# Designs tried in a protein design run: peptides against a protein of PDB entry 2L2L. Part 8

Target 1, 42 residues: chain A of PDB entry 2L2L
Amino acid sequence: SPEERERMIKQLKEELRLEEAKLVLLKKLRQSQIQKEATAQK

## One batch from the design tools (peptide; aimed at target 1 L16 E19 E20 L26)

Design b2_p16_4_s3 (made by RFdiffusion4, then SolubleMPNN; from b2_p16_4, 8 letters changed)
Fold by OpenDDE base, seed 5:
Structure b2_p16_4_s3 (fold): chain B 42 residues (1-42), chain A 16 residues (1-16)
Amino acid sequence: as target 1 above (42 residues)
Amino acid sequence: IDKEIAELEEKIQKLK
């Protein structure tokens, strides 16, 4: 139904939002690891 | 971390 399709689109948009937020956190964690490695070599 | 980032970027492209 059109209502089931709308619910599915809302679920996929929420999943996308959560995965994009996770990606930002992992990129920050990666940056922090690279910075720690670069400072431990000095 | 780099592998998990790549897998997540691929998943995000499938959701768009």
Scores: peptide ipSAE 0.515, ipTM 0.876, DockQ to the pose 0.714
OpenDDE base, seeds 1, 2, 3, 4: peptide ipSAE 0.515, 0.515, 0.513, 0.515; ipTM 0.876, 0.877, 0.876, 0.876

Design b2_p16_4_s4 (made by RFdiffusion4, then SolubleMPNN; from b2_p16_4, 6 letters changed)
Fold by OpenDDE base, seed 1:
Structure b2_p16_4_s4 (fold): chain B 42 residues (1-42), chain A 16 residues (1-16)
Amino acid sequence: as target 1 above (42 residues)
Amino acid sequence: IDEEIAELEKRIQELK
């Protein structure tokens, strides 16, 4: 039904939002690691 | 971390 399709689209959008939030966190963690390595080499 | 980022970027493209 149109309502079932709408529910499925809402679920996929929520999954996408969670994966994008995790990606932002990992990119911040990567940046912090690179900064620590760059400071340890000086 | 770089591998996990690449996997997430791939998964995000599959969800779009």
Scores: peptide ipSAE 0.492, ipTM 0.869, DockQ to the pose 0.646
OpenDDE base, seeds 2, 3, 4, 5: peptide ipSAE 0.490, 0.489, 0.490, 0.491; ipTM 0.868, 0.868, 0.868, 0.869

Design b2_p16_5 (made by RFdiffusion4; failed a check: too like the target's own chain)
Pose (drawn by RFdiffusion4):
Structure b2_p16_5 (pose): chain A 42 residues (1-42), chain P 16 residues (1-16)
Amino acid sequence: as target 1 above (42 residues)
Amino acid sequence: IEEREKKIEELKEKIE
């Protein structure tokens, strides 16, 4: 099932973008807590 | 963050 192998790659590609997106957002949160306290507690 | 970096690396390795 060669297609199965390719399918996994595609699936991992989608999760990769989402997984990365959260990582980039987390970095902003760090910098957001540096300047002017952190206004929002959440 | 560290956990997510690790997961991203693992996903990239699996894609390769």

Design b2_p16_5_s1 (made by RFdiffusion4, then SolubleMPNN; from b2_p16_5 with I1M R4L E9K; failed a check: too like the target's own chain)
Amino acid sequence: MEELEKKIKELKEKIE

Design b2_p16_5_s2 (made by RFdiffusion4, then SolubleMPNN; from b2_p16_5, 8 letters changed)
Fold by OpenDDE base, seed 5:
Structure b2_p16_5_s2 (fold): chain B 42 residues (1-42), chain A 16 residues (1-16)
Amino acid sequence: as target 1 above (42 residues)
Amino acid sequence: MEELEKRIQQLREQIA
């Protein structure tokens, strides 16, 4: 059904939002680790 | 991170 497809798309968009937010967090954590290592080597 | 990037790509393809 077109309505079932629309509900499924809304669920997939919410999942996408959560996974993208997780990716942003992991990128920030990686950057923070690199910065801490670079400051600990000085 | 690579596995998460693959999952994000799969979600984008399912929404399109």
Scores: peptide ipSAE 0.537, ipTM 0.876, DockQ to the pose 0.751
OpenDDE base, seeds 1, 2, 3, 4: peptide ipSAE 0.534, 0.536, 0.533, 0.535; ipTM 0.875, 0.875, 0.875, 0.875

Design b2_p16_5_s3 (made by RFdiffusion4, then SolubleMPNN; from b2_p16_5, 5 letters changed; failed a check: too like the target's own chain)
Amino acid sequence: MEELEKRIKELKEKIK

Design b2_p16_5_s4 (made by RFdiffusion4, then SolubleMPNN; from b2_p16_5, 8 letters changed; failed a check: too like the target's own chain)
Amino acid sequence: MKELEERIKKLKEQIE

Design b2_p16_6 (made by RFdiffusion4; failed a check: too like the target's own chain)
Pose (drawn by RFdiffusion4):
Structure b2_p16_6 (pose): chain A 42 residues (1-42), chain P 16 residues (1-16)
Amino acid sequence: as target 1 above (42 residues)
Amino acid sequence: EEEIKEREEKIKELKE
């Protein structure tokens, strides 16, 4: 099932974007807590 | 920080 192998790559590609998106957002949160306290507690 | 580390590990695994 060669297609199965390719399918896994596509699936991982999607999750990779979402997984990365959260990582980039988390970096912003860190910098958001540095300047002017953190305004929002959440 | 913990979440960042976990996500970096997961991103590496997904890339492999």

Design b2_p16_6_s1 (made by RFdiffusion4, then SolubleMPNN; from b2_p16_6, 7 letters changed)
Fold by OpenDDE base, seed 1:
Structure b2_p16_6_s1 (fold): chain B 42 residues (1-42), chain A 16 residues (1-16)
Amino acid sequence: as target 1 above (42 residues)
Amino acid sequence: DKEIEELEKKIQELRE
């Protein structure tokens, strides 16, 4: 039904936003680790 | 459904 489709789209949009937020955090963590290692080797 | 398939694809592209 159109209502079931709309519910599915809302769920997938929420999941997409959670994965985007997770990826941003993982990229920041990775960058912080690289910076920490680069400063420990100097 | 094209919009559902595009959303599923984008989610899968972000899953490491």
Scores: peptide ipSAE 0.530, ipTM 0.889, DockQ to the pose 0.148
OpenDDE base, seeds 2, 3, 4, 5: peptide ipSAE 0.530, 0.528, 0.529, 0.528; ipTM 0.890, 0.889, 0.889, 0.889

Design b2_p16_6_s2 (made by RFdiffusion4, then SolubleMPNN; from b2_p16_6 with E1D R7L K10R; failed a check: too like the target's own chain)
Amino acid sequence: DEEIKELEERIKELKE

Design b2_p16_6_s3 (made by RFdiffusion4, then SolubleMPNN; from b2_p16_6, 7 letters changed)
Fold by OpenDDE base, seed 4:
Structure b2_p16_6_s3 (fold): chain B 42 residues (1-42), chain A 16 residues (1-16)
Amino acid sequence: as target 1 above (42 residues)
Amino acid sequence: DKEIEELEKRIQELKE
């Protein structure tokens, strides 16, 4: 039904936003690790 | 459904 389709699209858009947020966090954590290693070697 | 398939594809691309 059109209502079931709309619910599915809303759920997929929410999951997409959660995966985008996870990717941003992982990139920040990786960058912080590289910076900590670079400061510990000085 | 084209919009559903495009969303599923984009979610999968972020999990790789």
Scores: peptide ipSAE 0.532, ipTM 0.889, DockQ to the pose 0.147
OpenDDE base, seeds 1, 2, 3, 5: peptide ipSAE 0.530, 0.531, 0.529, 0.531; ipTM 0.889, 0.889, 0.889, 0.889

Design b2_p16_6_s4 (made by RFdiffusion4, then SolubleMPNN; from b2_p16_6, 9 letters changed)
Fold by OpenDDE base, seed 1:
Structure b2_p16_6_s4 (fold): chain B 42 residues (1-42), chain A 16 residues (1-16)
Amino acid sequence: as target 1 above (42 residues)
Amino acid sequence: DKEIEELKKKIEELRK
């Protein structure tokens, strides 16, 4: 039904936003680790 | 459904 389709789209959009937020956090963590290692080697 | 499959594809690309 149109209502079932709309519910599915809303769920997938929420999941997409959670994965985007997770990716941003993982990229920041990775960059912080690289910076920490680069400063420890100097 | 094109929009549903495009959303699933975007989520899959972020999980790689």
Scores: peptide ipSAE 0.566, ipTM 0.897, DockQ to the pose 0.148
OpenDDE base, seeds 2, 3, 4, 5: peptide ipSAE 0.565, 0.562, 0.565, 0.565; ipTM 0.897, 0.896, 0.897, 0.897

Design b2_p16_7 (made by RFdiffusion4; failed a check: too like the target's own chain)
Pose (drawn by RFdiffusion4):
Structure b2_p16_7 (pose): chain A 42 residues (1-42), chain P 16 residues (1-16)
Amino acid sequence: as target 1 above (42 residues)
Amino acid sequence: MIKQLKEELRLLREKL
């Protein structure tokens, strides 16, 4: 099932974007807590 | 390819 192998790559590509997007958002949160306290407690 | 992508995902999850 060669297609199955390719399918896994496509699936992992999607999750990779979403997984990365959280990582980039987390880095903003760090910098957001540095300047002017962190206005929002959540 | 699949192994590389799984390794990249593991590294991202560890950073999260």

Design b2_p16_7_s1 (made by RFdiffusion4, then SolubleMPNN; from b2_p16_7, 7 letters changed; failed a check: too like the target's own chain)
Amino acid sequence: EVEKLKEELRKIREQL

Design b2_p16_7_s2 (made by RFdiffusion4, then SolubleMPNN; from b2_p16_7, 9 letters changed; failed a check: too like the target's own chain)
Amino acid sequence: EIEQLKEKLEEIKKQL

Design b2_p16_7_s3 (made by RFdiffusion4, then SolubleMPNN; from b2_p16_7, 8 letters changed; failed a check: too like the target's own chain)
Amino acid sequence: EVEQLKEELEKIRQQL

Design b2_p16_7_s4 (made by RFdiffusion4, then SolubleMPNN; from b2_p16_7, 9 letters changed; failed a check: too like the target's own chain)
Amino acid sequence: EVKELKERLEEIRKQL

Design b2_p16_8_s1 (made by RFdiffusion4, then SolubleMPNN; its pose is not in this set)
Fold by OpenDDE base, seed 1:
Structure b2_p16_8_s1 (fold): chain B 42 residues (1-42), chain A 16 residues (1-16)
Amino acid sequence: as target 1 above (42 residues)
Amino acid sequence: DEEIEQLEKRIQELRE
């Protein structure tokens, strides 16, 4: 039904936002690790 | 459904 479709789209959009937020966090963590390693080698 | 398939594809691309 159109209502079931709308519910599914809302759920997938929320899941997408969670994966985007997770990816941003992982990128920041990786950058911080690289910076710490680069400062420990100097 | 093209919009559902596009959302599922985009979620999968972020998990890889």
Scores: peptide ipSAE 0.552, ipTM 0.893, DockQ to the pose 0.148
OpenDDE base, seeds 2, 3, 4, 5: peptide ipSAE 0.552, 0.550, 0.551, 0.551; ipTM 0.893, 0.893, 0.893, 0.893

Design b2_p16_8_s2 (made by RFdiffusion4, then SolubleMPNN; its pose is not in this set)
Fold by OpenDDE base, seed 5:
Structure b2_p16_8_s2 (fold): chain B 42 residues (1-42), chain A 16 residues (1-16)
Amino acid sequence: as target 1 above (42 residues)
Amino acid sequence: SEEEERLRKRIQELRE
């Protein structure tokens, strides 16, 4: 059904947004760890 | 759908 296809596309777009948000969070956490180590060595 | 396949591929690339 066209409606089922539209629902699936909306679900996949939401899943993509969630994975992008997770990736941004992981990058921020990694950067924060590096900065914390660099500040602890000062 | 080609759009669904593109979205699925992009989601997979982010999980690797």
Scores: peptide ipSAE 0.397, ipTM 0.849, DockQ to the pose 0.146
OpenDDE base, seeds 1, 2, 3, 4: peptide ipSAE 0.395, 0.395, 0.394, 0.393; ipTM 0.848, 0.848, 0.848, 0.848

Design b2_p16_8_s4 (made by RFdiffusion4, then SolubleMPNN; its pose is not in this set)
Fold by OpenDDE base, seed 5:
Structure b2_p16_8_s4 (fold): chain B 42 residues (1-42), chain A 16 residues (1-16)
Amino acid sequence: as target 1 above (42 residues)
Amino acid sequence: DEEIEELEKRIQELKE
């Protein structure tokens, strides 16, 4: 059904945005950890 | 469905 397809696409777009946001957060957290370790070793 | 397959592929690439 065209309506079922539209619902599936909306769900997949939402999941994609959540995974993109998670990846950005994890990259920021990883970079903050590396900076803390680099400042603790000085 | 090309748009569904592309979205599923892109989600999988972000989970790896």
Scores: peptide ipSAE 0.528, ipTM 0.886, DockQ to the pose 0.148
OpenDDE base, seeds 1, 2, 3, 4: peptide ipSAE 0.527, 0.528, 0.526, 0.527; ipTM 0.887, 0.887, 0.886, 0.886

## One batch from the design tools (peptide; aimed at target 1 L16 E19 L23 L26)

Design b2_p17_1 (made by RFdiffusion4; failed a check: too like the target's own chain)
Pose (drawn by RFdiffusion4):
Structure b2_p17_1 (pose): chain A 42 residues (1-42), chain P 17 residues (1-17)
Amino acid sequence: as target 1 above (42 residues)
Amino acid sequence: LKEELEELREENEELEE
C-alpha cells in the first residue's frame, strides 16, 4: 500500500503546521509577559 | 516529517512548562 505511506506524510504535514502554529504563539506569549507586566492574566 | 513533529512537540512542552 504505497499510497498509505504517502498518506502518512500528508497527515503529518497538517499536524506539523498546527503544531508549529502553537509554538510560534507560545514565543509571543513569552515576549508578551516581558513588556508591561502581562495585562491579561490568561 | 515524523521526526520533525516529535521535536516540535518536545519544544512546545518545554515552552508550556

Design b2_p17_1_s1 (made by RFdiffusion4, then SolubleMPNN; from b2_p17_1, 10 letters changed)
Fold by OpenDDE base, seed 2:
Structure b2_p17_1_s1 (fold): chain B 42 residues (1-42), chain A 17 residues (1-17)
Amino acid sequence: as target 1 above (42 residues)
Amino acid sequence: LEERLRQVKAELEKLEQ
């Protein structure tokens, strides 16, 4: 059904947005850990 | 995570055609 296809597109767009936000957060957390380790070694 | 993002993007592209 065209309505089922549109619901699936909306769900996949929401999943994509949540996973992209999670990836950005994890990259920032990783960078913060590296910076803390680099400052603790000085 | 990055693999699932690639899958979701590919599924969206197939559904938007």
Scores: peptide ipSAE 0.232, ipTM 0.781, DockQ to the pose 0.115
OpenDDE base, seeds 1, 3, 4, 5: peptide ipSAE 0.230, 0.232, 0.231, 0.232; ipTM 0.779, 0.781, 0.780, 0.780

Design b2_p17_1_s2 (made by RFdiffusion4, then SolubleMPNN; from b2_p17_1, 7 letters changed)
Fold by OpenDDE base, seed 3:
Structure b2_p17_1_s2 (fold): chain B 42 residues (1-42), chain A 17 residues (1-17)
Amino acid sequence: as target 1 above (42 residues)
Amino acid sequence: LKERLELVRKEIELLEK
């Protein structure tokens, strides 16, 4: 059904948003580790 | 993680056609 497809698209867009937020967090954690190492070497 | 994001994007694109 077109209505079932629209519900599936909404669910997948929500999952995509959550996984993108997780990827941004992991990138920030990695950058913070590199910055801490660079500041501890000065 | 990046592979899962790509799969979800492809599935959305297939359902919007």
Scores: peptide ipSAE 0.159, ipTM 0.749, DockQ to the pose 0.087
OpenDDE base, seeds 1, 2, 4, 5: peptide ipSAE 0.156, 0.158, 0.158, 0.159; ipTM 0.747, 0.748, 0.748, 0.748

Design b2_p17_1_s3 (made by RFdiffusion4, then SolubleMPNN; from b2_p17_1, 8 letters changed; failed a check: too like the target's own chain)
Amino acid sequence: LKEELELVKAEIQKLEQ

Design b2_p17_1_s4 (made by RFdiffusion4, then SolubleMPNN; from b2_p17_1, 7 letters changed)
Fold by OpenDDE base, seed 2:
Structure b2_p17_1_s4 (fold): chain B 42 residues (1-42), chain A 17 residues (1-17)
Amino acid sequence: as target 1 above (42 residues)
Amino acid sequence: LKEELEKVKAEIEKLEK
C-alpha cells in the first residue's frame, strides 16, 4: 500500500542516518589509530 | 588518545542496539 511504502521509506531513512553516524565514528576511530601509530614511531 | 578510542567504540555499540 502507499502507507506501507511510506513506512518503509521512513525506516530506510532512519537506518541511513544511523549508518552515516556510525561512519563518522569509524572515521574518528581510524584517525585516532593513525595518530597513535604516528606518535609510537617517534 | 586511548580514552577517545574507547568513547568512539562505546558510541558505535550504542548505535548497533
Scores: peptide ipSAE 0.039, ipTM 0.614, DockQ to the pose 0.041
OpenDDE base, seeds 1, 3, 4, 5: peptide ipSAE 0.031, 0.038, 0.031, 0.039; ipTM 0.503, 0.609, 0.502, 0.614

Design b2_p17_2 (made by RFdiffusion4)
Pose (drawn by RFdiffusion4):
Parts: C-alpha cells; sequence; structure tokens
Structure b2_p17_2 (pose): chain A 42 residues (1-42), chain P 17 residues (1-17)
C-alpha cells in the first residue's frame, strides 16, 4: 500500500504546522512576560 | 511544553523524510 506511506507524510505535515504554530506562540508568551509584567494572568 | 513540541517536530520531520 504505497499510498499509505504517502498518506502518513501528509498527515504528519498537517500536524507539523499545528505543532509549530503552538511553538511560535509559546515563544511570544515568553517575550510577553518580559515587558511590562504580563498584564494578563492567563 | 516547548521542549516537547520541538521533540515532536523533530520526530515528525524524521518520519516525513
Amino acid sequence: as target 1 above (42 residues)
Amino acid sequence: EMEELEEKIEELKEEIE
């Protein structure tokens, strides 16, 4: 099932974007806590 | 959470390759 192999790549590709998007947002949170306390506690 | 996400991103990239 060669298609199955390709399907896994596509699936991982989607999750990769989502997984990264959270990583980039987490980096902003760090920098958000540096300047002017952190305004929002959440 | 960042470390875990980096690890998962690495694993996903390896599997894609």

Design b2_p17_2_s2 (made by RFdiffusion4, then SolubleMPNN; from b2_p17_2, 6 letters changed)
Fold by OpenDDE base, seed 2:
Structure b2_p17_2_s2 (fold): chain B 42 residues (1-42), chain A 17 residues (1-17)
Amino acid sequence: as target 1 above (42 residues)
Amino acid sequence: EEEELKKRIKELKEKIE
């Protein structure tokens, strides 16, 4: 059904947004770890 | 659109792990 397809597209757009937010958080955490290690070695 | 969204989600999961 066209309605079932539109529901699936909405669900995939929500999943995409969650994965984008997760990637942004993990990039910030990885960068914070590198900065902490670089400051602890001085 | 649906297959493009699935592809983009897969590419993000591969960058997260």
Scores: peptide ipSAE 0.560, ipTM 0.888, DockQ to the pose 0.131
OpenDDE base, seeds 1, 3, 4, 5: peptide ipSAE 0.559, 0.559, 0.559, 0.559; ipTM 0.887, 0.887, 0.887, 0.887

Design b2_p17_2_s3 (made by RFdiffusion4, then SolubleMPNN; from b2_p17_2, 5 letters changed; failed a check: too like the target's own chain)
Amino acid sequence: EIEKLEERIKELKEKIE

Design b2_p17_3 (made by RFdiffusion4)
Pose (drawn by RFdiffusion4):
Structure b2_p17_3 (pose): chain A 42 residues (1-42), chain P 17 residues (1-17)
Amino acid sequence: as target 1 above (42 residues)
Amino acid sequence: IEELEEKIEELKEKIEE
């Protein structure tokens, strides 16, 4: 099932974008807490 | 964040394999 192998790559590709997106957002949160306290507590 | 970096690395390795 060669297609199965390729399918895994595609699936991991989608999760990769979502997984990264959260990482980039988390970095913004760090910098958001540095300037002017953190306004929102959540 | 560390966990997400690790997971990204693992996903990239699996894609390369």

Design b2_p17_3_s1 (made by RFdiffusion4, then SolubleMPNN; from b2_p17_3, 6 letters changed)
Fold by OpenDDE base, seed 5:
Structure b2_p17_3_s1 (fold): chain B 42 residues (1-42), chain A 17 residues (1-17)
Amino acid sequence: as target 1 above (42 residues)
Amino acid sequence: MKELEQRIEELKKKIKE
């Protein structure tokens, strides 16, 4: 059904938003770790 | 990270279909 497809697309968009937010967080955490290691080696 | 980037790309593909 077109309505079922729209509901599925809405769910996939919500999941995408959560996974993108998680990726941004993990990238920031990795950068912070690299910076801390680079400052701890000085 | 690579696996999460792949999952994001798969989700984008499914939304575009």
Scores: peptide ipSAE 0.486, ipTM 0.860, DockQ to the pose 0.726
OpenDDE base, seeds 1, 2, 3, 4: peptide ipSAE 0.484, 0.485, 0.485, 0.484; ipTM 0.859, 0.859, 0.859, 0.859

Design b2_p17_3_s3 (made by RFdiffusion4, then SolubleMPNN; from b2_p17_3 with I1M E6K K7R E13K)
Fold by OpenDDE base, seed 2:
Structure b2_p17_3_s3 (fold): chain B 42 residues (1-42), chain A 17 residues (1-17)
Amino acid sequence: as target 1 above (42 residues)
Amino acid sequence: MEELEKRIEELKKKIEE
């Protein structure tokens, strides 16, 4: 039904938001590691 | 990270279906 499809889309959007937030965190952690290594070599 | 990027693309595709 259209209502079941809307519920499924809401669940997929919630999962997407969590995975995107995790990706942002991992990108920040990677960048922080690169910056620390670059500052420790100077 | 690449697996997470692929999972995000799969989720986006499923939302557009």
Scores: peptide ipSAE 0.471, ipTM 0.854, DockQ to the pose 0.743
OpenDDE base, seeds 1, 3, 4, 5: peptide ipSAE 0.469, 0.471, 0.469, 0.470; ipTM 0.853, 0.854, 0.853, 0.854

Design b2_p17_4_s1 (made by RFdiffusion4, then SolubleMPNN; failed a check: too like the target's own chain; its pose is not in this set)
Amino acid sequence: EIEELEKRIKELKEKIE

Design b2_p17_4_s2 (made by RFdiffusion4, then SolubleMPNN; its pose is not in this set)
Fold by OpenDDE base, seed 2:
Structure b2_p17_4_s2 (fold): chain B 42 residues (1-42), chain A 17 residues (1-17)
Amino acid sequence: as target 1 above (42 residues)
Amino acid sequence: EEEQLKERIQELKKKIE
C-alpha cells in the first residue's frame, strides 16, 4: 500500500536521525579522549 | 527514497563501529 510505504519511509527517517545523533556523540567522545591523552602527556 | 535511506543508515552504522 502507498500508506504502508509512507509509514516505512517515516520510520527510516527517524532511524537515520538517531544514527546521525549517535555518530555526532561518538565523534565528540573520541575527540575528547584524544585531547585528554594529549594533555596528560605534557 | 526508501532504498537510499536504508543505504545511508548502513553507511552510518559502519562509521559508528
Scores: peptide ipSAE 0.561, ipTM 0.888, DockQ to the pose 0.134
OpenDDE base, seeds 1, 3, 4, 5: peptide ipSAE 0.538, 0.561, 0.537, 0.539; ipTM 0.876, 0.888, 0.876, 0.877

Design b2_p17_4_s3 (made by RFdiffusion4, then SolubleMPNN; its pose is not in this set)
Fold by OpenDDE base, seed 3:
Structure b2_p17_4_s3 (fold): chain B 42 residues (1-42), chain A 17 residues (1-17)
Amino acid sequence: as target 1 above (42 residues)
Amino acid sequence: EEEELKKRIQELKEKIE
């Protein structure tokens, strides 16, 4: 059904936003580790 | 659109791992 497809697309758009938010947090944590190591070596 | 969204979610999961 067109309505069933539109519900599936909305669910996938929500899942995509959650995975984007996880990736942003993980990148910030990884970058913070690199910065702490670079400042501890100076 | 649906298969493109599934592909994009999978590409993000692989970057999180």
Scores: peptide ipSAE 0.564, ipTM 0.889, DockQ to the pose 0.133
OpenDDE base, seeds 1, 2, 4, 5: peptide ipSAE 0.563, 0.563, 0.562, 0.564; ipTM 0.888, 0.889, 0.888, 0.889

Design b2_p17_4_s4 (made by RFdiffusion4, then SolubleMPNN; its pose is not in this set)
Fold by OpenDDE base, seed 2:
Structure b2_p17_4_s4 (fold): chain B 42 residues (1-42), chain A 17 residues (1-17)
Amino acid sequence: as target 1 above (42 residues)
Amino acid sequence: EEEKLKEKIQELKEKIK
């Protein structure tokens, strides 16, 4: 039904938001490592 | 890990269309 599809789309959007938040965290961690290495070499 | 996560994000976006 259209209602079942809407529920499934809401769940997929929630999962997407969590995975995007994890990607932002990993990118921040990678950038922090690069900055630490660049400051330790000075 | 980041590439696998980007792939998973793309798959989710395609299921939402």
Scores: peptide ipSAE 0.506, ipTM 0.869, DockQ to the pose 0.813
OpenDDE base, seeds 1, 3, 4, 5: peptide ipSAE 0.501, 0.504, 0.505, 0.505; ipTM 0.868, 0.869, 0.869, 0.869

Design b2_p17_5 (made by RFdiffusion4; failed a check: too like the target's own chain)
Pose (drawn by RFdiffusion4):
Structure b2_p17_5 (pose): chain A 42 residues (1-42), chain P 17 residues (1-17)
Amino acid sequence: as target 1 above (42 residues)
Amino acid sequence: ELKEELEELREENEELE
C-alpha cells in the first residue's frame, strides 16, 4: 500500500502546521508578558 | 523525517507551556 505511506506524510504535514502555529503563538505570549506586565491574566 | 520534525515541535511546545 504505497499510497498509505504517502498518506501519512500528508497527515503529518497538516498537523505540523498546527503544531507549529501553537509554537509561534507561545513565543508571542512570552514576549507579551515582558512588556507592560501582561494585561490579560489569561 | 516529517514524523521526527513533528515530535521535536511537540517537545518544544511542551517546554514553552

Design b2_p17_5_s1 (made by RFdiffusion4, then SolubleMPNN; from b2_p17_5, 9 letters changed)
Fold by OpenDDE base, seed 3:
Structure b2_p17_5_s1 (fold): chain B 42 residues (1-42), chain A 17 residues (1-17)
Amino acid sequence: as target 1 above (42 residues)
Amino acid sequence: EIEEELRKVKEEIKKLE
């Protein structure tokens, strides 16, 4: 139904938002690890 | 990879709209 389609679009938009937030967190974690390694080599 | 899962979700949304 049109209502089932609209519920599916809302679920996929929420999944996209959560995976985008996870990607931002992992990119920040990776940058923090590289900075710690670069300070341990000095 | 998370960037590949983001691409799949974007293409699924685009097929439904």
Scores: peptide ipSAE 0.047, ipTM 0.625, DockQ to the pose 0.098
OpenDDE base, seeds 1, 2, 4, 5: peptide ipSAE 0.047, 0.046, 0.046, 0.047; ipTM 0.625, 0.630, 0.621, 0.631

Design b2_p17_5_s2 (made by RFdiffusion4, then SolubleMPNN; from b2_p17_5, 8 letters changed)
Fold by OpenDDE base, seed 1:
Structure b2_p17_5_s2 (fold): chain B 42 residues (1-42), chain A 17 residues (1-17)
Amino acid sequence: as target 1 above (42 residues)
Amino acid sequence: SIKEKLEEVKAEIEKLE
């Protein structure tokens, strides 16, 4: 039904939002690792 | 259509995996 398709789109939009948030977290984690390596060499 | 918009969102998720 149209209503089932709208529910599926809302679910996939929430999954997309979570994957985008995960990507931002992984980028921040990578940056934190580089900063820790740079501080451990001092 | 609602179907086309569903496939667009699926393709955006697949690019993040």
Scores: peptide ipSAE 0.030, ipTM 0.531, DockQ to the pose 0.148
OpenDDE base, seeds 2, 3, 4, 5: peptide ipSAE 0.029, 0.022, 0.024, 0.022; ipTM 0.531, 0.479, 0.469, 0.491

Design b2_p17_5_s3 (made by RFdiffusion4, then SolubleMPNN; from b2_p17_5, 9 letters changed)
Fold by OpenDDE base, seed 5:
Structure b2_p17_5_s3 (fold): chain B 42 residues (1-42), chain A 17 residues (1-17)
Amino acid sequence: as target 1 above (42 residues)
Amino acid sequence: EIKEKLEKVKAEIKKLE
């Protein structure tokens, strides 16, 4: 059904948003680790 | 891993639009 397809698109768009948020979090975590190592070596 | 999941979800959206 067109309505089922629209619901599926909405679900996939939410999944995309969650995976993008997770990617941003992991990038921030990696950057925080690099910064902690750089501060621990001073 | 996450980048690949993200590209899979984008490709699925593009097939349904």
Scores: peptide ipSAE 0.113, ipTM 0.712, DockQ to the pose 0.123
OpenDDE base, seeds 1, 2, 3, 4: peptide ipSAE 0.111, 0.112, 0.112, 0.109; ipTM 0.711, 0.711, 0.711, 0.709

Design b2_p17_5_s4 (made by RFdiffusion4, then SolubleMPNN; from b2_p17_5, 10 letters changed)
Fold by OpenDDE base, seed 5:
Structure b2_p17_5_s4 (fold): chain B 42 residues (1-42), chain A 17 residues (1-17)
Amino acid sequence: as target 1 above (42 residues)
Amino acid sequence: EIEERLRLVKAEIEKLE
C-alpha cells in the first residue's frame, strides 16, 4: 500500500541518518588517530 | 534513491572499520 511504502521510506531515512552519523564519527576518529600518531613521532 | 545512498554510506563505513 502507499502507507506501507511511506513507512518503509521513513525507516530507510532513519537508518541513513544513523549510518551517515556513524560515517562522520569514524572519519573524525581516523583523522584524530593520524594526528595523534604524527604528534607522537615528533 | 535512499537505498542506494544507504548502500554507499555502508560501503564507506566498511573501508574505515
Scores: peptide ipSAE 0.599, ipTM 0.898, DockQ to the pose 0.797
OpenDDE base, seeds 1, 2, 3, 4: peptide ipSAE 0.597, 0.598, 0.596, 0.596; ipTM 0.898, 0.899, 0.898, 0.898

Design b2_p17_6_s1 (made by RFdiffusion4, then SolubleMPNN; failed a check: too like the target's own chain; its pose is not in this set)
Amino acid sequence: EIEELEKRIKELKEKME

Design b2_p17_6_s2 (made by RFdiffusion4, then SolubleMPNN; failed a check: too like the target's own chain; its pose is not in this set)
Amino acid sequence: EIEELEKRIKELKEKMA

